# Peptides against a protein of PDB entry 7PB4, part 107

Target 1, 105 residues: chain A of PDB entry 7PB4
Amino acid sequence: KMLNIKEYKEKLLSTLGEFLEDHFPLPDRSVKKKKKNIQESSVNLITLHEMLEILINRLFDVPHDPYVKISDSFWPPYVELLLRNGIALRHPEDPTRIRLEAFHQ
Target 2, 218 residues: chain B of PDB entry 7PB4
Amino acid sequence: DALQMAVGYFEKGPIKASQNKDKTLEKHLKTVENVAWKNGLASEEIDILLNIALSGKFGNAVNTRILKCMIPATVISEDSVVKAVSWLCVGKCSGSTKVLFYRWLVAMFDFIDRKEQINLLYGFFFASLQDDALCPYVCHLLYLLTKKENVKPFRVRKLLDLQAKMGMQPHLQALLSLYKFFAPALISVSLPVRKKIYFKNSENLWKTALLAVKQRNR

## One batch from the design tools (peptide)

Design b1_p30_1_s2 (made by RFdiffusion4, then SolubleMPNN; from b1_p30_1, 14 letters changed)
Fold by OpenDDE base, seed 5:
Formats: C-alpha cells, structure tokens, sequence
Structure b1_p30_1_s2 (fold): chain B 105 residues (1-105), chain C 218 residues (1-218), chain A 30 residues (1-30)
C-alpha cells in the first residue's frame, strides 16, 4: 500500500510539473519593452511550480505557521491564481503572507 | 432552426453591427427558454449554453436566465458539468449564479450521463460547504456523490466543526448520517435517527420540467 | 486510473486545483 502511494505521488508530481510548464509558464522575458530608461528591476521570478513547492513544503514542515512571505520573486498573477482557486489563503492580519490550503485537515 | 440560431448567437457572441443588440438578445433568450421548457435541450446545446452561462461572457441577468433553462431532453454530459465547475474556479460568475448552479446540479444530477469525473470534484465541492449560501445545496450534492473512499477523517472533522458553528442543520445531519453509515468508527457522536432526510427543495424551480422530461423518456 | 481521469479534466485552473489537492492529501498519508 505505501509503495503504491509513493509511486502514485511520483507520477502525480511528474504530471503536475509537465502541466505547469505547458499551461502556466513564466511570462516570456522576450517582450523587451524598448522603453530605454526603466531599470529592469532584475527580480528573478520563480515558476508556479517553485511557488507550489515552497508552499507545500512550508505546510508540512511548519504546520503551526504554514505561511510564506510573498517576495518580489512571486509573480502577482500567479499569487492571485492560487488565491482565486482556493489553493492558497492570505494571512488574515498580514496580506504579505500566504499559505497553502490544508486540504488534508 | 430558430434554436440553432439562438445557440449560435450565444456561442459566437453578438455581431457588433446590430443597433438592436438587446432586442436580438431577448429574442434568442426567449427561443432557448421556450424550447427548453417545452421539449428540453440536447446535450450539445446544454454543453454550449451552460459554458456560456458560467464564462462571464454575458451579464448576470442573462447568465441566470440561461442557467434556469438548462433542462435536458435526455441527458447532460459529464464534460459539460466539469467545464461549468471549471468556470467557478475562474471566478467570472456572481454568487447568485453559483447558488443557482449548485441547485441546478442537484436537480439535474440523475440526468448526468456519468459521474466518474464529477466524483473527482468531491474535494472542490466539499470546500464550498464553508459558504453559508451554498452549504445546503452542497450538502445535498455531497450526499448524492459520497462514496466510502470519500469519507476521510479530516472531512469528518470539518463537518463536525461546521456543525458546531452553524448548529444542527438538517442538511448537515443528513450528510453526517451518510458518513456514519460508511465509516461508523469516525463518528462517535450519536446522530438523531432521522427517518426523513430533508434537503432544501432545490428541485422546485425545475419540478414541472423534470416531470415532463421523465415522462418523455419513459 | 485516478491520475488518468485527472488528466482529462477540462479547465486548466480546475485541473491545477485538483492536482494540488490530490498531492497534499497523498503527502499527508505518507
């Protein structure tokens, strides 16, 4: 039983990775807005996959404080996507913190 | 035919050039309503129109009218229902449209051809129990969907917590009784033996139409 | 079987929700 669950989890992770790459990629940096002077705030955006990994890990590693601080690396549309779909929740007192929904609790 | 023209209008959207957009819209709505209530709609017509009603392509009044006339001639495709639920995630429909959709889903549940994919939505529906406006209808839907594999300890806790918050609601009691049937070890609480499962009569909006559908398919 | 059914779910946002939910539930069972 446990082995089957692990194998299923691995297949699920692989499926999720491929799904995210296909349907929720990072915005192409290639839209060089030719406007010269705006300092490209060189903030490296993380993928939606990386965001979910951080959130899932925090949920299980620190279940009493499962919140992650939103950094500039979090692409705002993907934060909103997670919130809108009930995958993540904002902290009630700190809008800069989000948690994964505890689907298992 | 007039119905195909009406469905095509909703699918393709209003052609910009018509000065009388509202009159054209109303004409097509009435066409769909008339056919749906008299004869029911084909599965393909429901697929198109249900998707439109939840997509936010039209205003809330139009979406509500479309959704109210989603009456099948025979069956509703499971895919149509899944697509409709997908639009709930996108969040382009009103709260009233969501309530109406869950009422519709309960009322039309037996006309849905398959339940395999809908059963995968169990957790999504279960999360909607926290919405006070949805809760009665979601409980009824979950009562229809619940299998033994869906009865998990965490869901039992959530239902008990919800009962503690909302009180001993008849629809929650019905769902809890079903959970106790599937997993008696998870529910130590004595539930009142309700001889009659009482759900809010969601079917009332479609009762006459559903009777007519059942009579035609006999 | 269940994963294959999940892959057939139409709607990318819904599918995302379902995949993450499944992953969280499975992770809690391990």
Amino acid sequence: as target 1 above (105 residues)
Amino acid sequence: as target 2 above (218 residues)
Amino acid sequence: KRLELLKTIKGKELRLRLLVEELVILTAEL
Scores: peptide ipSAE 0.751, ipTM 0.923, DockQ to the pose 0.553
Fold by OpenDDE base, seed 2:
Structure b1_p30_1_s2 (fold): chain B 105 residues (1-105), chain C 218 residues (1-218), chain A 30 residues (1-30)
Amino acid sequence: as target 1 above (105 residues)
Amino acid sequence: as target 2 above (218 residues)
Amino acid sequence: KRLELLKTIKGKELRLRLLVEELVILTAEL
């Protein structure tokens, strides 16, 4: 039973990875909007996959404080996507912190 | 056909040039309403119009009227229902439209061709129990959907916590009774023996229309 | 079977939610 669950989890992780790459890629840096003065914030954006990994790990590793601080590496539209879909929740007192929804609780 | 022209109008959107946009919209909406209530709509027409009603393409008043006339001639495609639920995730519909959609989904449940993909949405529907406006209708929907495999310990806890918060609601008691039937070891609480299961507004907005559909398909 | 059905779900945002929900539930069972 446990082996089958592990194998299923691995297949699910692979499927999620492929799904995210296909449907929720990082915005191509190549759209050189010619507007000069926007400081290209040299901040490396993380993928939606990496965001979810951080949030899932935090939920299970630190269940008493499952919140992650939103860094500049978090692409704002993906934060909004997770919040809008009820995948993540904003901290009630600190809008800079989000958690994964505890679907198992 | 007048119905095809009306459906095509909603699908393609209003042609820019008409000064009487509102009159044209009302004409087509009345055409859809008239056919839906008299004859029902084909599965393909429901697929198109249901997506439009939940997409936020039109105003809330129009979306509400479209959704109220989503009456099948024969069957509703499961794919149409799943696509409709996908629009709920996008969040472009009003709270009143969400309530109406869940009422519609319960009312039309037996006319949906398959339930395999809808059953995958069980967790999504279960999360909507926390919305006080949706809770009565979601309990009814979950009562129709629940299989033994859906009855998990964490869902039992959530239902008991919800009961502690909201009190002994008839719709919640009905769902808990079903959970106890599938998994008696998970529910130690004595549930009142109810001879009748009561869900809020068992008299749906479509009662007369659904009787007519059942008569036509006999 | 269940994973194949999840792949057929129309709507990117809904599918994302369902996949993450499934992953969280499975992770809690391990």
Scores: peptide ipSAE 0.750, ipTM 0.922, DockQ to the pose 0.550
Fold by OpenDDE base, seed 1:
Structure b1_p30_1_s2 (fold): chain B 105 residues (1-105), chain C 218 residues (1-218), chain A 30 residues (1-30)
Amino acid sequence: as target 1 above (105 residues)
Amino acid sequence: as target 2 above (218 residues)
Amino acid sequence: KRLELLKTIKGKELRLRLLVEELVILTAEL
């Protein structure tokens, strides 16, 4: 039974990775919107996959404080996507922290 | 056909040039309403109009009227229902539209052709139990969907916590009774033996229409 | 079968939620 669950989890992780690459890629840097003052934030954005991995790991590794601080590497539209869909929750007192929804609790 | 023109208007949107946009919209809406209540709508018409009602393309009043006339002639496609639920995730519909959608989904449940994908939405619907406005209708929907495989210890805890917060609501008691039937070891609490599980069927806006649909499909 | 059905769910945001929910539930069972 546990072996089957582990195998299913691996297949699910692979499926999620492919799904995220296909449907939620990082924004192409090539859209030169001519508007001057967008600071080319030299900050390397992480993928939605990496964001979810961080959030999932934090949920299970530190269940008493499952919150992750939003860094400049977190693309704001993807943070909003996770919040809007109830995949993540904002900390009630600190808007710079988010957690994964505890779907198992 | 007047119905095809009406559906096409909602799908394509109003042509910019008409000064009488509101009169045209009302004409097409009345056409859809009249056909839906008399004969029911084809699955394809429901697919188009249901998506429009939840997409936020029109105002809440129009969306509410469209959703109220989503009466099938025969069947509703599962795909249409899943697409409709996908619009709930996008969050462009009002709270009143969400309530009406769950009421509609319960009322039309037997007319949905398949339940395989809808059963995958179980966790999504279960999360909506936290919304006090949705809770009665979600309990009824979950009562229709629940299989033994869905009865997990964490969901039992969530239902008991919800009961502790909201009290012994009839709709919640109905769902808990079903959970106890599938997994008696998870629910130690003595539930009152209710002889009749009454979900608020009295508020079914479609009762007369559904009777007519069932008579036509016999 | 279940994973194949999840792949057919229409709506990107809904599918994302369902995949993550499934992953969290499975991870808690291990």
Scores: peptide ipSAE 0.749, ipTM 0.921, DockQ to the pose 0.550
Fold by OpenDDE base, seed 3:
Structure b1_p30_1_s2 (fold): chain B 105 residues (1-105), chain C 218 residues (1-218), chain A 30 residues (1-30)
Amino acid sequence: as target 1 above (105 residues)
Amino acid sequence: as target 2 above (218 residues)
Amino acid sequence: KRLELLKTIKGKELRLRLLVEELVILTAEL
């Protein structure tokens, strides 16, 4: 039983990865807004896959404080995507922190 | 025919040039309403119009009227229901539209052709129990959907916590009784033996229409 | 069979929610 669950989890992870790459890619960096002078702090945006990995890991590794601080690497539309779909929740007192929904609890 | 023109109007949107956009919309809406209540709608017409009602393409008043006339002639496609739930995730519909949709889904449940994909939505519906406005209708929907495999320890805990918060609601008691039937070891609490299961709005908005549909399909 | 059925769910956001929910539940069972 446990082996079958592990194998199923691996297939699910692979499926989720492929699904995210196909349907929720990072926005193309190519919108060069030619505004010259502002320091292109090339904020390296993380993928939605990487965001979910961070949130899932935090949920299981630190279940008493499952919140992750939103960094500039978190693309705001993907944060809002997770929130509106009930995949993530904002911290009630700190809107800069989000957690994964504890679907298992 | 007049119905195809009306459905096509909602699907394609208003043609720019009509000065009387509201009169044209009202004409087409009345056409859909009249056919739906008299004869029911084909599965394809429901697929189109149900998606429109939940997409946020039109105002809440129009969406509400469309959703109220989603009466099948024969069957509703499971795919149409799944697509409708997908629009709930996008979040472009009002709270009142969500309530009406869950009422509709309960009312039309027996007319949905398949339940395999809808059963995968069990966890999504279960999460909606936390919404006080949805809770009575979601409990009824879950009562219709629940299989033994859906009864998990964490869901039992969530239902008991909800009962502690909201009190002994009839719809919640009905769902808990079903959970106890499938998994008696998970529910140590003595549930009151209710002689009759009461869900809110057993008399749905569509009662008369559904009786007519059942008579035509006999 | 269940995973294949999840792949057929229409709606990207709904499918995402269902896949993540399934993953979290499975992870908690391990």
Scores: peptide ipSAE 0.750, ipTM 0.922, DockQ to the pose 0.546

Design b1_p30_1_s3 (made by RFdiffusion4, then SolubleMPNN; from b1_p30_1, 14 letters changed)
Fold by OpenDDE base, seed 5:
Structure b1_p30_1_s3 (fold): chain B 105 residues (1-105), chain C 218 residues (1-218), chain A 30 residues (1-30)
Amino acid sequence: as target 1 above (105 residues)
Amino acid sequence: as target 2 above (218 residues)
Amino acid sequence: KRLELLKTIEGKEIRLRLLVEELVILTAEL
């Protein structure tokens, strides 16, 4: 039973990875809007995959405080995507913190 | 036929060159409405038009009219419903369209051919309980979908929190009673024994049409 | 079987939700 679950999880992770790469890539940096003066805030955006990993890990590692602080590395449209689809929740008192939905509880 | 031309218009979109775009749109919309209310639509026609209504391809008024005439001749494909729900995730439709969709989904629930994929969407529907406008209709939908495996502690907590916020609403009480039936250990609260489950009558918009569909399929 | 069913669901955002939900559930079982 446990082996089957592990194998299934691996297949799921692989599927999710490929799916995220295909359908939810990072925005291409290549649209160099030539507008000179906006300091390219060189904020390295993380992938949606990395965001989900952080959120999942926090949910299981710190179940009593499963919230992650939204950093500048979190692309706002992907934060909104997770919230809109009920994958993540904002902290009721701190809108800068989000958690993964506890689908297992 | 006129219906195929109308469906094709909505699918392909308006050809830019027509000076009378609004008249053409209205003509095709009336064609769809007339056929849908008289005879119902084929599953394929519903598949196309339902997706169009939720995609944001047309304005809210048009989308609302299309959605109101999504009356089956026989069955609705669950794939059409799943695709429609997918468009709700994208958020290109209005709040009023979302409400109408959930009303439609409840009203047409028995005409959906299969429920396997729809049952996988349980968690998505449950998340929509937080929308005060959707909540009554979502509770009704969840009442139809809920199985024992869906009754989880976190969902019980969310329902109780929602009840604390909104009060003891009849639709919430109906859903909570079902949850207590499946998982009595998760719901320690005494629920009033309601002899009659009361949901807001979502079917009223389609009542006459649904009766006609049931009569034709007998 | 279940994964194949999830893959058949059309729509990227709904599929994302379902995949994540499944992943969370599986992670809790391990």
Scores: peptide ipSAE 0.635, ipTM 0.857, DockQ to the pose 0.570
Fold by OpenDDE base, seed 1:
Structure b1_p30_1_s3 (fold): chain B 105 residues (1-105), chain C 218 residues (1-218), chain A 30 residues (1-30)
Amino acid sequence: as target 1 above (105 residues)
Amino acid sequence: as target 2 above (218 residues)
Amino acid sequence: KRLELLKTIEGKEIRLRLLVEELVILTAEL
């Protein structure tokens, strides 16, 4: 039974990875919007996959404080995507922190 | 066919050159309304028009009118419902359109051909209970969808917390009673034995139409 | 079977939610 669950989890992870690459890639740097003052934040953006991994790991590793601080590496549209779809929740007192929804609890 | 021309207009969008865009739109909308209320719409027509109503392609008034005439001739495709829910995630429709959609979904529930994919959406619908405007209709939908496998401790806690916040609402009590039926050990609270689970028959905008559909499909 | 059904769900945002929900549930069972 556990072997079947592990195998299913691996298939699910693979499916999710491929799905994220196809449908939720990082924004191309090439859209030179000419507007002057967008600080070229030299900050390397992480993928939506990496964001989800961080959030999932925090949920299980630190269940009493499952919140992750939003860094500059978090692309704001993907943060909003997770919040809008109820995949993540904003901390009630600290808007700079988000958690994964505890779908299992 | 006048209906095919009307559906095609909504699908392709208005041709730029017509000065009488509003008159043309109204003509096609009336055509769809007339056919839907008299005969019902084919599953393919519902698929197209339901997606249009939730996509934000047209204004809220038009979307509301389209959604109100989503009356099946026979069946609604589950895929059409899933696509519609996908548009809710994108968030381009108004709050009033969302409410109307959930009312429609409850009213048309028995006409949906399959429930396998809709059952996967259970967690999404459950999350919508937090919206006060949606809560009564979502409770009714969840009452129709809930299986024993859906009754988990966290969902019980969320329902009890919602009841503590909103009070003993009839629609919440109906859903909690079903949860207690499937998992009595999770709900220690004595629920009042309501003899009749009345979801407010929210004025089923489609009551007369649905009776006619059921008579035609007998 | 369940994963194949999840793959048939039309709409990228809803599919994302469902895949993550499934992953969290499975992770809790391990």
Scores: peptide ipSAE 0.687, ipTM 0.887, DockQ to the pose 0.568
Fold by OpenDDE base, seed 4:
Structure b1_p30_1_s3 (fold): chain B 105 residues (1-105), chain C 218 residues (1-218), chain A 30 residues (1-30)
Amino acid sequence: as target 1 above (105 residues)
Amino acid sequence: as target 2 above (218 residues)
Amino acid sequence: KRLELLKTIEGKEIRLRLLVEELVILTAEL
């Protein structure tokens, strides 16, 4: 049973990775908006895959405080994507913190 | 066929930039409405028109009228419902359109051919309970969908929190009673024994049409 | 297989939710 679950999880992870690369890539930085004054925020954006990994790990590693602080590396449209689809929840008192929904509890 | 021309208009959009755009739109909309209320629509026609109504291709008034005439001749494909829910995730539809969609989904639930994919959407529907406008209709939908496997501790907590916020709403009580039936150990709270479970009459918009559909399919 | 059924769900955002939900559930079982 455990081996089958592990194999299934690996297949799911692979599927999710490919799915995210195909359908939810990072915005191409190459769109040089001609307007000079947008400080190219030197902050490297993380992928939606990396965001989900951080959120999942936090959910299991710190179940009593499963919230992650939104950094500048979190692309705002993907944060909003997770929130509107009920994948993540915003902290009720701190809008800078989000958690993964505890689908397993 | 006039219906095929009307559906094709909504699918492909207006062919000519005619000054009579509104008259043409109204003509095709009335054609769809008339056929839907008299005979019902084929599953393929519902598939096309339901997606159009939720895609944001047309204005809210048009989308509302399309949704109101999504009456099946026989069955609705579950794929059409899944695609519709996918449009809800994108968030291009109005709040009123979402309410109407959930009312429609409850009213048409028995006409959906399969439930396997819709059952996978249980968690998405459950998340929509937080919307006060959707909550009564979502509770009814969840009452129809809920299996023992869906009754999880976190969902029980969320329902009890909603009850604490909103009070003892009949639709919440109905869903909680079903949850207690499937998982009595998760719900220690005494629920009033209701002899009759009742939800808001979401079906009232289609009651006459649904009776006609049931009579034709007997 | 359940995974194949999840892959057939039309709509990228709803499929994302379902895949993540499944992943969380499986992770808790391990």
Scores: peptide ipSAE 0.637, ipTM 0.859, DockQ to the pose 0.571
Fold by OpenDDE base, seed 3:
Structure b1_p30_1_s3 (fold): chain B 105 residues (1-105), chain C 218 residues (1-218), chain A 30 residues (1-30)
Amino acid sequence: as target 1 above (105 residues)
Amino acid sequence: as target 2 above (218 residues)
Amino acid sequence: KRLELLKTIEGKEIRLRLLVEELVILTAEL
């Protein structure tokens, strides 16, 4: 039973990865807003896949404080995507923190 | 025919050149309404129009009128329902449209051709119990969908917590009673024996239309 | 069968939710 669940989880992870690459890619960096002088801290945006990995890992590694701080690497439209779909929740007192929904609890 | 022209108008959108956009829209909307209430709509017409009503392509008033006339001639495709739920996730429809959709889904449940994919949406519908406006209709939907495999300890806890927050609502009691039937060991609480299960709006907006559909399909 | 059925669900956002929900539930069973 456990082996079959592990194999199924691996297939699911692979499917999710491919699905995210196809349907939720990072926005093209090509919107060079030519604003000249401000240090283009080229904030490296993380993928939606990486966001989900961070959130899932935090949920299971630290179940008593499953919240992740939203960094500048989190593309805001993907944060809103997770929230509106009930995949993530904002911290009630700190809107800069989000957690994965505990679908198992 | 007039219906195909009306559906095509909603699908393709208004042709730019019409000065009287509102009159044209109203004409096509009345055509859809008239056919839907008299004869019902084909599954393909429902697929197109239901997606339009939830996509946010038109204003809330138009979307509400379209959704109110989503009456099948025979069946509704499960795929149309899944696509509709997908539009709820996108969040371009109003709260009133969401309520109306769940009312529609409950009313039309028996006319949906399959339930396999809809059953996969069980967790999504269950999460919508937290919305006070949706809760009565979602409880009714879940009452129709719930199988033994859906009754999990965490869902029981969530329902009991919701009951503690909202009180002993008739629709919530109905769902809890079904959960107790499938998994009596998970629900230690004595539920009041209700002689009649009451869901809010048992008299749906479509009662007369649904009677007519059932008579035509006999 | 279940994974194949999940792949047939129309709508990107709902499919995303279902895949993540399934992943979390499976992870908790391990």
Scores: peptide ipSAE 0.686, ipTM 0.887, DockQ to the pose 0.549

